# Peptides against a protein of PDB entry 1LOE: the designs that were tried, part 43

Target 1, 181 residues: chain A of PDB entry 1LOE
Amino acid sequence: TETTSFSITKFGPDQQNLIFQGDGYTTKERLTLTKAVRNTVGRALYSSPIHIWDSKTGNVANFVTSFTFVIDAPNSYNVADGFTFFIAPVDTKPQTGGGYLGVFNSKDYDKTSQTVAVEFDTFYNTAWDPSNGDRHIGIDVNSIKSINTKSWKLQNGKEANVVIAFNAATNVLTVSLTYPN
Target 2, 181 residues: chain A of PDB entry 1LOE as posed
Amino acid sequence: TETTSFSITKFGPDQQNLIFQGDGYTTKERLTLTKAVRNTVGRALYSSPIHIWDSKTGNVANFVTSFTFVIDAPNSYNVADGFTFFIAPVDTKPQTGGGYLGVFNSKDYDKTSQTVAVEFDTFYNTAWDPSNGDRHIGIDVNSIKSINTKSWALQNGKEANVVIAFNAATNVLTVSLTYPN

## One batch from the design tools (peptide; made by RFdiffusion4, then SolubleMPNN)

Design b2_p14_5_s2 (from b2_p14_5, 5 letters changed)
Fold by OpenDDE base, seed 2:
Structure b2_p14_5_s2 (fold): chain B 181 residues (1-181), chain A 14 residues (1-14)
Amino acid sequence: as target 1 above (181 residues)
Amino acid sequence: SETTPTAIIDGLLA
């Protein structure tokens, strides 16, 4: 069994193992996806392709990823859409449609996109988000319309610890978010 | 506090 792993504890000004797209950049050892203004999209891709699917055998790899993030969203209306952790084909490009988190471009299921995302959604989009209007964590498969969501009580400005795990034997993706403080 | 959604990733590579 082959294993690929990487760790970035501090994001430097010249982070060679990341490809920045759109407005993504690093500052003060943190990855910043967007500026605090409207209509901005930023992404960061791991620079080396990761072998998730074996075309010969059809096997899919297990994976686990963890990260820490901070969101400043003091209200529910004058805020950005949130962000995602995502896996997409190597030729993936930023998407600019509002509410699509820079990853998707439709609420319709599109199997050809081959994109999976875990969204940390801070803005209620009536057309596809859970009707309760809560901030939420969503699992998105080939669509911005999540296949599953769970309400998330944002602790504004605090660090959240996230773990995302995929079990290839069961095809189950699990997301956990905790506030340690 | 903890939030832990799960989902089956079906048809991604189909």
Scores: peptide ipSAE 0.354, ipTM 0.850, DockQ to the pose 0.075
Fold by OpenDDE base, seed 4:
Parts: structure tokens; C-alpha cells; sequence
Structure b2_p14_5_s2 (fold): chain B 181 residues (1-181), chain A 14 residues (1-14)
């Protein structure tokens, strides 16, 4: 089958293959989504459209993506909302901030969103998050209310390695997070 | 282990 791939090992000040939205920017060879301040939404989009879903045939491509992230919180016990990896329409713009992570606008399923996201959620929102209050990984389909969640222990300032894989044959999205030690 | 996942989650997409 036809394959498209890309890799970014370092984020430069003039990263041509990314479209920055909101407060997203690069610094010290890292992609920074938000500042440690209130009411910020930052996003970065891969600049070239990727064909994952064919509207005519309904076929979906397999894909695998990996990245490393760091969450730096001014206070490990008082953090912001977290972030997402997401797939959305080409003309996507920042959505509601805060607990909606700049990606969604509702806890109700909204097919017009056409957005799938993996959330790394560090803030408990009573209206839609798991009742145990744990920081968690969530898989979100057209809603900030995850179709599935799993507790995740944030290690402040530590690098987490993430792999996200989609198997089109089974329609299953798998997320793996590792803190190397 | 440095290669042992801290968390794994699956989701069936629509």
C-alpha cells in the first residue's frame, strides 16, 4: 500500500512543516503548546494534509505515530489541563480551551467535529472525566468525553514516550506511554 | 524497565 511518513527530531525556530495556532511555538528545539499561564491554547498542525479516511469508500489507513512530551507544571499538585494528539479536518482551528483542550466544544457526541484525539489529561473536569479524579489518558472521538480512559501518573518535568497506533482492520486505536528509567 | 509501558489503552473507533 501507499505509505506517507515524516519525522521531526528537532523543532527549529522556522519549522516549515508545521502550522502554529494560538500560543504554540518552538523554543530550545522543542515544540511548546502553552505557557504556564491561564487561558492559553496552543496547537501545531502538520502542514501537509494526510489521507487517513476516504469519504468515498469509507476505507481508513493504518497509521503509527510516536512522540516524546514533557509537562512542566509550576506546581506538581496544581497543573493545567494537559494536551492532546489529534486528527482533524485540514481547516481546523482552535476550539474551546481549558478542559476542552482546544480541540472540542462539547461532551456530547458531535459528528461534525470530525476529530479524533488522544488526551493526556492532567485536570479533573467533573462533567466528563472519570469519577476517580485521576490524571488519565483518554481516547476522544468527536467529544471531550472519552470513549475510554486509563489512569496515568504524571511525572512532572520528565520525558514520556508515546506510541499511537491505529489498526484499520480491527478499527482499534492503541496508545502506549512510557517513562523511561 | 525503560521499555516497559507505564500505561496502555485501547479504543474502538466508530
Amino acid sequence: as target 1 above (181 residues)
Amino acid sequence: SETTPTAIIDGLLA
Scores: peptide ipSAE 0.350, ipTM 0.828, DockQ to the pose 0.077
Fold by OpenDDE base, seed 5:
Structure b2_p14_5_s2 (fold): chain B 181 residues (1-181), chain A 14 residues (1-14)
Amino acid sequence: as target 1 above (181 residues)
Amino acid sequence: SETTPTAIIDGLLA
């Protein structure tokens, strides 16, 4: 068996194990994906390639990840667009911004994308988001149109704890989000 | 505090 793991408690100015893309940067020991400025995309990639999917055998590795995030929007009633945790090819570059969250380019399934994402989506896009208009957690496979979603209530400015786990034997991905305070 | 129930998605990479 092979295991890859990492943990980042504080994000430093010279964070060697992260590749920053777009507007992503570190400040006050935090990873900041975007400032409260329109039309920005920020991403951070783990710098070392991780073997999750074997194209020859089709086997997929188990994985778990946990993180804490804060969305602090100046207007709690108008928050766009959210963010994702994603897995993409090693040479991935920022994709379409806005509702595509900088990770996808289409609502149509595109196997060449080779991208899986968990979205924390704060903005309703009529063309692909759940019809109830709720802010939501979504599982995205090669498309911004989620294969499944769960409603989520944003607490603006509060810390959310997230755990994402994938079981390769069952092909089940679990996402949990809590606001402990 | 607010708790979002765990989401379980079958066949993610099928």
Scores: peptide ipSAE 0.204, ipTM 0.804, DockQ to the pose 0.083
Fold by OpenDDE base, seed 1:
Structure b2_p14_5_s2 (fold): chain B 181 residues (1-181), chain A 14 residues (1-14)
Amino acid sequence: as target 1 above (181 residues)
Amino acid sequence: SETTPTAIIDGLLA
């Protein structure tokens, strides 16, 4: 049994423990995934592989991660598409953009994806998103179609605090989002 | 400290 931990409070231009993909970059000590431009995908990966699943024993590690994010859209009434926190194979590359958030390629379950994501989705895609059209938090397992969703009211330009915890004993992933004030 | 309502969601992974 091994424990791995890391913390990044400020993002620098020479961030050695991150692999940037697509349009992802750092500026003003922030990690920026995309600009307000159509058809852009930006990703950042933690550079060291993490032992989460043991293929031989089937054991899965518990984990807890926290981060702060800001969505700063020029027009608060027109925001697309959101972003994800995700866990994927070490050789992962950017996937389909737009509503697939650069992480998935299908609404159909694809076990070969081996990807779990927490989406913070700001754009309603009729084919897979909740019919109420609300911006939402979603838990995605090998598909952009979430196994569960929760309505979330975006506060444009404000910092949101997120905690994501996985309990391996129950196989339950828990997400909490708070806007401090 | 005062905060907006917290959104909490659970998901059962495969």
Scores: peptide ipSAE 0.335, ipTM 0.817, DockQ to the pose 0.073

Design b2_p14_5_s3 (from b2_p14_5, 5 letters changed)
Fold by OpenDDE base, seed 3:
Order: sequence, then structure tokens, then C-alpha cells
Structure b2_p14_5_s3 (fold): chain B 181 residues (1-181), chain A 14 residues (1-14)
Amino acid sequence: as target 1 above (181 residues)
Amino acid sequence: SETTPQAIIDGLLA
């Protein structure tokens, strides 16, 4: 067996274990994905490739990740799309299509994407988002159209704590979001 | 073959 772990409590100006894509950068010890302007995409990747799903052996790894985030989105119309935590092939590139969170490029299932994401979605896209129009957490597998969603009441500007866990024995991905204060 | 995670979203508290 093999275990890989890392922790970033403060994001520095020269974070060697991250690969920045698009407009992603660090400031004030925080990872900032985009500026508060239109037509911007930013991503950050862990720089070391790790085994999650091995197509040759069929082995699947357990994993758990936790992070804290803040979103400023006081309304549902004059806002950006949100963000994702994602797992993708090592050669993954940012996607610029509106509403696709910089990760996907289609609502059609595409297994060749080999991308799994947890989305924290703040903008309603009628073509693929839940019809109730709520801000939501979604689990995305090879498509921007989530395989499962749950309505999310955003506390604007407040820190949210997230835990994402994958159990390889059950193939279950679990997401937990809390506002501790 | 690739593995597709099953989705469970728990502990969503505000």
C-alpha cells in the first residue's frame, strides 16, 4: 500500500507544490482563483501526480480532503459561477466556457474527460442545473451536469468548512459543508 | 476500467 498526504495552511507567494493555471494566484496567504471581473478562469493543481484510479490494475484509492473557502455573492444574478474541487488527468487544462466552472466543457457525459468534481455553484444555468434555481453543491462526473445535488444556503462572505471523502470499498463520495460560526 | 463515485452529500449545515 501507498499513502500520499499534504497540507497547506497558508498559501505563499511562491507555493512550489501548486501549479497555477489561468488567473489563479495567492494573496494574503489565500488562494484566489479569479478577480471580481467577467471572463476570468483560475485554477490551482497539486503539483505531484497521485494514483486515485489505476486503469491497469483496477485499484482505487481512498481519499479525504478538507478546506475552507469564502465566496462573495450577495445576489443570484450579478455573480460568477462558483468553484470546484476536482480530480483530473495530469495534463488537464482550464476550460473557458461560461458556466462550466473552468473544468468541464459539456453537459453530455464524456468518460474520456476522466474528471470528477465537487461544485459549489452560485449561478443558475437553466440547461443543466437543478430546476429549483437554488445555489447548490453538486457532484460532477465527466459532465457539468451533476449526478447529484443538494441545495446550499450560502452565507455571503462567511467561511465555510468542507470535507470531501471517497470510500473505495463502497465507491461513495461524501461531501460535508458547515458554517461553524 | 474507471471507477465512478456514488454521490452522497451529507452534513450541509448553515
Scores: peptide ipSAE 0.158, ipTM 0.653, DockQ to the pose 0.144
Fold by OpenDDE base, seed 5:
Structure b2_p14_5_s3 (fold): chain B 181 residues (1-181), chain A 14 residues (1-14)
Amino acid sequence: as target 1 above (181 residues)
Amino acid sequence: SETTPQAIIDGLLA
C-alpha cells in the first residue's frame, strides 16, 4: 500500500507545499483564508495530488486529517459564512463565494463536481441549511446542501481542534470538533 | 476537556 502524509506546524510566507487561491495567504505563521472584508474567497490546496480514488480499481483510500482553526469575528452575532475542508479534482478553482463557501455552485446534486467537503458553517442560508438556524458542521457531497449536519456552538476567537477520518470499507466520513478547556 | 468532543458527525458518502 502507498501512504502519503504531511504536517504543517507553522505556515511560512513562502509555503512551498501549498497553492494559494483567491485571498488566501499566510501571516504570523498562520494560514489566513480571508481578511475581515466581505465577498472574499480564500483557498489553500496541498500542492501534491493525493490518491484518494483509483479509477482503475474503483478503490478509495482511507485517510485521517487533523487541524486547528480559529474564527475571530469582530462581532460574535454578525459573522461570515465559515469555511470548509474539502477534496476536489487537481485542477480545482475557486467556486461560488458567500454561502457556497468557495467550493460549490449549487444546492442540487452535481456528480461532475467531484467534490467532498466538511463545512464549518457560521451563517444560515435559508435555501439549504438546517431550518433550526444553528451554526453547524456539515458533510457536503457534490452540493452545498449537506447530506448530514450537526449543531455546533462557535466560540469566537478560540481554537478548535478538528479530526476528520474516512473509512473506505464503510464509506463513512467522521468529523470530531473539540474546544479544549 | 481537550479529549471530549463538542460535536461528532458521521456521513455516508455515495
Scores: peptide ipSAE 0.353, ipTM 0.830, DockQ to the pose 0.078
Fold by OpenDDE base, seed 4:
Structure b2_p14_5_s3 (fold): chain B 181 residues (1-181), chain A 14 residues (1-14)
Amino acid sequence: as target 1 above (181 residues)
Amino acid sequence: SETTPQAIIDGLLA
């Protein structure tokens, strides 16, 4: 089985295997997606395209990815929209900001988006988010409206460990989030 | 436990 892997333990100012979009940048060995201000979208793309789905054969690769993130809001009770881990076409550009997290443009299913995202959503958007208003993890397929959601309690300023695994045989994406203690 | 997930979610992509 052909396998491609990469690892970034620390982010430097000269990180050559990332393409920064919008307000994304590196500082203090961290990847920062946005500043704590309004109307910002920041993205970072892995610079080398990864073959996950073959349109000719229909074959899909298994994959596992892990990362650590921190959401550090000036006000723990008034935070921004959150962020996503996403898979999109190689020529992807920032999309609508705010509740669309810079990745989508509609709550309606749009197959032309060709985008799958795991959202860590910290802001309640009445039009598409779960009615309980909880901050949540969502799995998004070609739409900001998640195909599934799970309540998640943000621990402001603390590191969360995330594992995202895709099983091609079952077509199931699994996400786990842990705050180590 | 430091290794116990606080949240787990599955999704069928297609």
Scores: peptide ipSAE 0.365, ipTM 0.833, DockQ to the pose 0.077
Fold by OpenDDE base, seed 1:
Structure b2_p14_5_s3 (fold): chain B 181 residues (1-181), chain A 14 residues (1-14)
Amino acid sequence: as target 1 above (181 residues)
Amino acid sequence: SETTPQAIIDGLLA
């Protein structure tokens, strides 16, 4: 068994362990995915491949990740579209923007995507989002249509703490979000 | 084989 760990507490302009895609960049020690501009996609990838799934044996690794995020929208009543934490193939490229969050291209299940994402979705897309229209956390497997969701009340400009854990023995992915301050 | 995690979302405090 091999374990890989990394931590980034301050994002610098020359983060060698990150690959920036689209509009993703660093400023003031923060990783910024997008500005408040329509139809933009920004992504950041961990530069070293991580052994999550073994195609030969079918084994899947356990993992735990934690991060802090801030959504700072100019208008708290009009926020789109949110962002994702995702795991995808090493050659992944930006996908469809907007409601697809730059990670997916379809609401239909597509196993060739090989992408798992936790979405923090601030915009209601009638075609696939929960019918109550709430902002929500979703777990997405090969589709922007979440396999499960939970309503989430955005606190604009406030730091949220997130913990995502995957138990390979049970195939359970757990997401926790708190606003400690 | 495909990996399809079961979803449990917990600890949502806003």
Scores: peptide ipSAE 0.196, ipTM 0.647, DockQ to the pose 0.084; fails the geometry check

Design b2_p14_5_s4 (from b2_p14_5, 6 letters changed)
Fold by OpenDDE base, seed 3:
Structure b2_p14_5_s4 (fold): chain B 181 residues (1-181), chain A 14 residues (1-14)
Amino acid sequence: as target 1 above (181 residues)
Amino acid sequence: PETTPEKIIEGLLS
């Protein structure tokens, strides 16, 4: 079987394998998605197309990805929305609607978006987020309204380790988050 | 040929 892999241990200013969108940029060897201002959207895409689903054969690829992130959100009021890891068509463009994490534009299921995301959501949107109001991890399929969520206690300013795995045989996407420090 | 799968992901968080 064909396998595609990549690894980015340090994010540099000349990161050839990333396409930056909106306010996304690199600094201090980190990928920074937003500036510390209101109404900012930033994204970074892996520049090479990845064959996840073959429309001719119907075959779907397994994948596993891991990354670390830091969020500064000491309270739940004066905060941004969080961020997502997402898979989308190669011509995907940033979305500017508030609460949609720069990826989606509706709480209604829209198959034409062809977008899957794992959200790390720090802001409670009453229209679609879990009613308990907790910060949460969610799996989003063609909608900002998650198909599954789990409450997440954010450790402010601490590095989190994430592993996302997709099993094509079972169609199960698994997300894990830990704080090693 | 290369696209995101439609309605094939079942979410499970661990």
Scores: peptide ipSAE 0.257, ipTM 0.658, DockQ to the pose 0.365
Fold by OpenDDE base, seed 1:
Structure b2_p14_5_s4 (fold): chain B 181 residues (1-181), chain A 14 residues (1-14)
Amino acid sequence: as target 1 above (181 residues)
Amino acid sequence: PETTPEKIIEGLLS
C-alpha cells in the first residue's frame, strides 16, 4: 500500500488550542496529520477537555462539528489507511496505527477505550471492514469495527466538507460528507 | 452553491 498525506483546512499556522501527537503539525493554513511515510501516526487534540458526558449529572451534550479535509495520495488506487475524527478521554494517547488509524487497538468491543470515532477509511482490512471492499465512512464505538458504514468514493486531492452531529436525546450520531462545487 | 451531501450515515451510540 501507499501512505497518503492528510490535512484539514481552515487552520492557522499557530494553533495554541491543539496538542499534537506523532506526526501531526500545522503549516500555513493546514493541519497535517501525516508526512506520507509508512507506518506513521499523526494526531491532533483539542487542548481543553469538552464535556460531552457529565459524570455527576448523567447529562449528555449535543454537538455539531464541521471541517474540510483533503486526502492527497500520489496513487489514488493504492491509498492507506485514511483518517478519523474522534472523541476520547483527556489523557488519550496514540493507539495502534495502520488499519487501526491510531485510535483503536482491537476489533473487539472494549468499553475501557471510551472512544467514539468517525473514520474515513481508504483501505480494506479483511478482518473488520465491510466485505464489499469499498472505501467508506464508518462510525466506531470502542472498536475499529464500525457499528455502521457507508460507501464513499474518494476524490483524491479534493476538499471534502464534513458535518458530524450528535443528538443526545436519541443518541444518534450523524455524519454527512460532500464534495462541493 | 454546495450540493446536497453525497453520503449520510447514522449510528446509535447507546
Scores: peptide ipSAE 0.239, ipTM 0.708, DockQ to the pose 0.077
Fold by OpenDDE base, seed 2:
Structure b2_p14_5_s4 (fold): chain B 181 residues (1-181), chain A 14 residues (1-14)
Amino acid sequence: as target 1 above (181 residues)
Amino acid sequence: PETTPEKIIEGLLS
């Protein structure tokens, strides 16, 4: 069985194994997805295609990814939408619709998008987000409307450690998060 | 120091 792995400890100014889209860039050895202005979208893709699904056999690979992120959102009203970790077809392009986190373009399920995302959502969109209005973690399959969500208490400006694992045998995606500090 | 991540959410993809 073929295994693909990669690790990026520090993001350099010329990170050749990433494809930057929109306003995504690196600064201070961190990946920054957006500029600190309204209506901006940024993404970064791993530059090499990864075989997660084999079209010939139909087999799906297990995968696990881990990363650390920081969100600065000192208030709940004047904030951006959040961000996602996502898996999408190689020709994926940024989506500019507000609230769609740069990845989706509809709350309607669209199997042709072939996109799975874990959202870390900091803005309440009445049309699709949990009615309690909480910041939340969501699992999104072919739609911005999550198949499952969990309220999430953001620790402003602190590093969160995330692990996302997919079990191909059960088709279950698991998201784990820890604030070590 | 890193601690073991807490499971937050799960979803069935199919």
Scores: peptide ipSAE 0.272, ipTM 0.737, DockQ to the pose 0.081
Fold by OpenDDE base, seed 4:
Structure b2_p14_5_s4 (fold): chain B 181 residues (1-181), chain A 14 residues (1-14)
Amino acid sequence: as target 1 above (181 residues)
Amino acid sequence: PETTPEKIIEGLLS
């Protein structure tokens, strides 16, 4: 089984390995997807395709990705919808914004989406989010309605380190997060 | 100082 790994920790103004969609851009070594306002979508795609699934054989590769993110909201309690790390077809385009995080269009399972996402969700959408209303990390498979969620305490303006790993032998996706500072 | 990320969540992709 093939293993693919990559890391995204800094972004430059001359970033050549990203395709920007919507309002996404880079500044001060950070990738900015959106401002902390509603109804905006910004995306960035890794310009070099990653082979994690073979459509002919059905084989799936292991992968590990690491990145850091910052949510800098005007108020620690009043943030936007959050963001996702996602894997989608190479010709993917922005989808529905807001609570759909620009990645999905429905809470109903849609296999044609071919999209897996890890959401860092900072806004409660009553139609699909956990009923406790907590900010949460979710794993989304072809739907904005997560297959699993975990409450997450946002540290506003602080860098979070994330590692996402997929084990093809077990079909388990693991998400790890730490605020080191 | 930098710390090792803590496992937060897992999901079975099927």
Scores: peptide ipSAE 0.249, ipTM 0.711, DockQ to the pose 0.080

Design b2_p14_7_s1 (from b2_p14_7, 5 letters changed)
Fold by OpenDDE base, seed 1:
Parts: C-alpha cells; sequence; structure tokens
Structure b2_p14_7_s1 (fold): chain B 181 residues (1-181), chain A 14 residues (1-14)
C-alpha cells in the first residue's frame, strides 16, 4: 500500500505544489479562487498526479482532506456561485463558469468528464439545484446535478472548516462543515 | 448558469 500526503499551512507567492488556473492566485498567505468580480473562474490543482483509481484492478484509494475557506460577499443576500473541491484527470482545464462552478459543462450525466466534486453552492440554479432553493453542500459525479445534497447556512466572511473523507471499502463519502466562531 | 441577479463574491482558502 502506497500513501501520498501534503499540507499547506500558509499559501505563498511561489507555491510550487499548486497549478493555478483562470483567476486563481495567492496573496497575503491566502489562496484566492475569485475576487468579487462577475464572470470569473479560478482553480488550483495539486501539481503531482495522485493514484486514486486503478483502471486495471478497479481498486479505489481511501482519502481524507481538510481545509478552511472564507466566502466574502459584498451583499450577504446575493452570493454567487460558490466553489468545489474536485478530483479530475491530470490534464483537466477550467470548464463552464457560473453555476457550473468551472468544473462541469452539463446537468446530464457525462462519464467522459471523469470528475467528482464536493460543491459548496451559494446560488440557486432552477434547472438542477434542490427545489427548496437553499444554499447547500452537494456531491457531484460527472454532472453539476448533485447525487446528494444537504442544506448549509452560509456565514458571510467567516471561516468554515471542512473535512472530506472517502472510504473505498464502503464506497461512502463523508463531508463535515463547521463554523467554529 | 448566468443570472442577472447573481452577485459575485471573494472565495479564499486560509
Amino acid sequence: as target 1 above (181 residues)
Amino acid sequence: AKSVAAGPSEISLV
């Protein structure tokens, strides 16, 4: 069994283990995916390929990741669109922005995308989001239309702690989000 | 999807 791990405590201006795409960049020890500007998409990839799925054996690796994020919107009642933690092929490029969060292109299932994402979605898109209109956490498999969602109350400008764990034996993905303050 | 009512936000990891 092989294990890969990494940790970034403070984001530096020359973060060599990250690949920045679109409007994503580091400043003041933060990784900023987007500024409060319309029609922007920012992404950051871990620079080393990770062996998560073995096409020959079908085996999938366990993984655990944790991070802290802040969403800071000028208007607390108008917040678009959110962001994702995602796993995609090594040559992945930014996809459709807006409600597609820069990682998908369709609400229809597309196995060729080979993308799994945990979305933190702050904006209701009528065509695919849960009908209650709540901001939500979602699990997305090859589609922006989540296979499962849970309502989430955004605290504008506050730090949220996230833990995402995948158990390959049970095929269960667990997401935890807390606001410590 | 685009929306006339959509408001941008700053999103950062810290």
Scores: peptide ipSAE 0.557, ipTM 0.846, DockQ to the pose 0.469
Fold by OpenDDE base, seed 4:
Structure b2_p14_7_s1 (fold): chain B 181 residues (1-181), chain A 14 residues (1-14)
Amino acid sequence: as target 1 above (181 residues)
Amino acid sequence: AKSVAAGPSEISLV
């Protein structure tokens, strides 16, 4: 079985295996997607293409990814917009910002997007987000409107550990988030 | 931020 793996313990200024887009950059051993400035979009892509989905056979690879993130907002009661872990075509470019998280352009299903994302959404957009208004984790398939969501309590300025795993045999995507400290 | 009332945030992986 063919397997591809990579690990980045500390982000450096000359990170060879990442492609930075928009406002994304590395500083002080961190990968910063956005600074605390309105109307910005930052992305970082793994620089090598990964074969996850075979269009001919329809087979999808198993995968697991883990990362630790921090969202630090000047106002803990007003935090926008969040971010995603996403899988998209190799030539992907930043999409609509704001509530679309720089990854999608519509709440309507658009197969041409060819994008799957796990969103960590800190801002309620009435047009597509869960009506309870909670910050949430969502699974997005070709749309910013999640196919499934779960409420999530943001801890401003604290590290959150995330594990995302996909089991092709069961067709189950799992997401876990913990605040260890 | 999408809306005028939305507050910005720094988002980083560590």
Scores: peptide ipSAE 0.557, ipTM 0.856, DockQ to the pose 0.478
Fold by OpenDDE base, seed 2:
Structure b2_p14_7_s1 (fold): chain B 181 residues (1-181), chain A 14 residues (1-14)
Amino acid sequence: as target 1 above (181 residues)
Amino acid sequence: AKSVAAGPSEISLV
């Protein structure tokens, strides 16, 4: 079977295996998706296409990814909007609509988007987010409106460790988030 | 990542 893997221990100024979109960039060994400013979208894509879905057989690959992120907000009470880990077609482009986390452009389901995302959503959008208003982790399939969510307590400025795994046999995506420090 | 509402934030992978 085909296997693709990559690991980035430190983000460098010349990160060959990433494609930066929007305001995303590397500095001080970090990948910064957004600065603490309004109206900004930043993304980073793995530079090589990954064979996850086989159009001929319909088979889907297993995958596991892990990363550590920090959200640092000047005002801990108002933190917008969050970010996603996502899988999308190679021609994917950043989206600027409010609340769509740079990935989606509608709350409606659109199978043609061919996008799966795990959102770490820090801002409540009444039109599609869970009604309790909690910051949350969500699983998004072809829509910003998550198919499943879990409340998440943001620790502002702290490192969070994430593991995302997909089991193709069971069609189950799992997400783990911990604050080790 | 996206930050467009009233409360912006810096979002980074480390």
Scores: peptide ipSAE 0.550, ipTM 0.869, DockQ to the pose 0.425
Fold by OpenDDE base, seed 3:
Order: structure tokens, then sequence, then C-alpha cells
Structure b2_p14_7_s1 (fold): chain B 181 residues (1-181), chain A 14 residues (1-14)
């Protein structure tokens, strides 16, 4: 078996292993995807393509990723769309449509997008989000409409620790989020 | 990340 791994403990001004898209940038050892302004999109991609699916054999790799994020909204009752961790083709580009989290461009299922995302969705879109209106974590497969969701209470301005694990043998994706402080 | 709907949000990884 072969394993690929990387770790970024502090984001620097010359982060050569990341490709920045849209308004994403590094400052004060953070990766800032969006500032607190309206109508902004920011993304960062790992610069080296990762072989997670072998088209010849059909084998899919296991993976585990962890990160810490902060959402800081000036108004806790008027929060933006949220953000995603996503896996997409190497030529993926940021999407600017409202509510699509910078990743999707339609409410329809599109298998050709080849995109899997874990969304941390802080805004209720009546057209596709869970009807209870809760902020939520969702698993998105080729669609902004999640295949599964769980309610999540945003702690504005606080660090959230996330672990995402995929087991290829069981085809199960697991997401955990905690606020340690 | 996307900050369009409703109000603004600063979103960062730390």
Amino acid sequence: as target 1 above (181 residues)
Amino acid sequence: AKSVAAGPSEISLV
C-alpha cells in the first residue's frame, strides 16, 4: 500500500503547496477564505493532485483529514452561507452563485461534477436545505442538496475542530465537529 | 468558502 500525507501547522505568506482561488489568502498565520464582506468567494486547493480513485482498478483510497476553522460574523443572526471541505477534479474553479458555497453551480444533481463536499452551512436556503431551517453539517455528492445532514449550532468567532474520515471498504464518510473551548 | 447570503462572515482556517 502507498500513503500520501501532508500537514500545514501554520499558514505562511509563501504557502507553495496551496493554490489560492478567489479572495482566499494567508495572513497572521491563518488561511482566510473570506473577509467579513458580502458577495465574496475564497478557496484554497492542495497544489499536488491526490490519487484517491483509480479509474483502472476502481479502487478508492481511505483518507483522514483534520482542520480547525473559525466563522466570525459581525451579526450572529445574519450569517453568510458557510464553507466546505471538498474533493473535486484538478481543474475545479470557484463558483459565485449564491448559496452554492463556492463549489456547486446548480441545485440539480450532476454526476459529471465529480465533486464530494462536506458543508458547514450557516444559511438556510429553502430550495434545498433541511426544512427545519437549522444550520447544519451536510455531505454533498455532486449536488448542493446534501445526501445527509445534521443540525449544528454555530459558535460565532470560536474555533471548531473537524475530523473527516472515509472508509473505502464500507463506503462510509464520517464527520465530527467539536468546540474544545 | 462563500459569503453572499444574508450577512457577511469572515471564514478562516487556523
Scores: peptide ipSAE 0.563, ipTM 0.862, DockQ to the pose 0.454

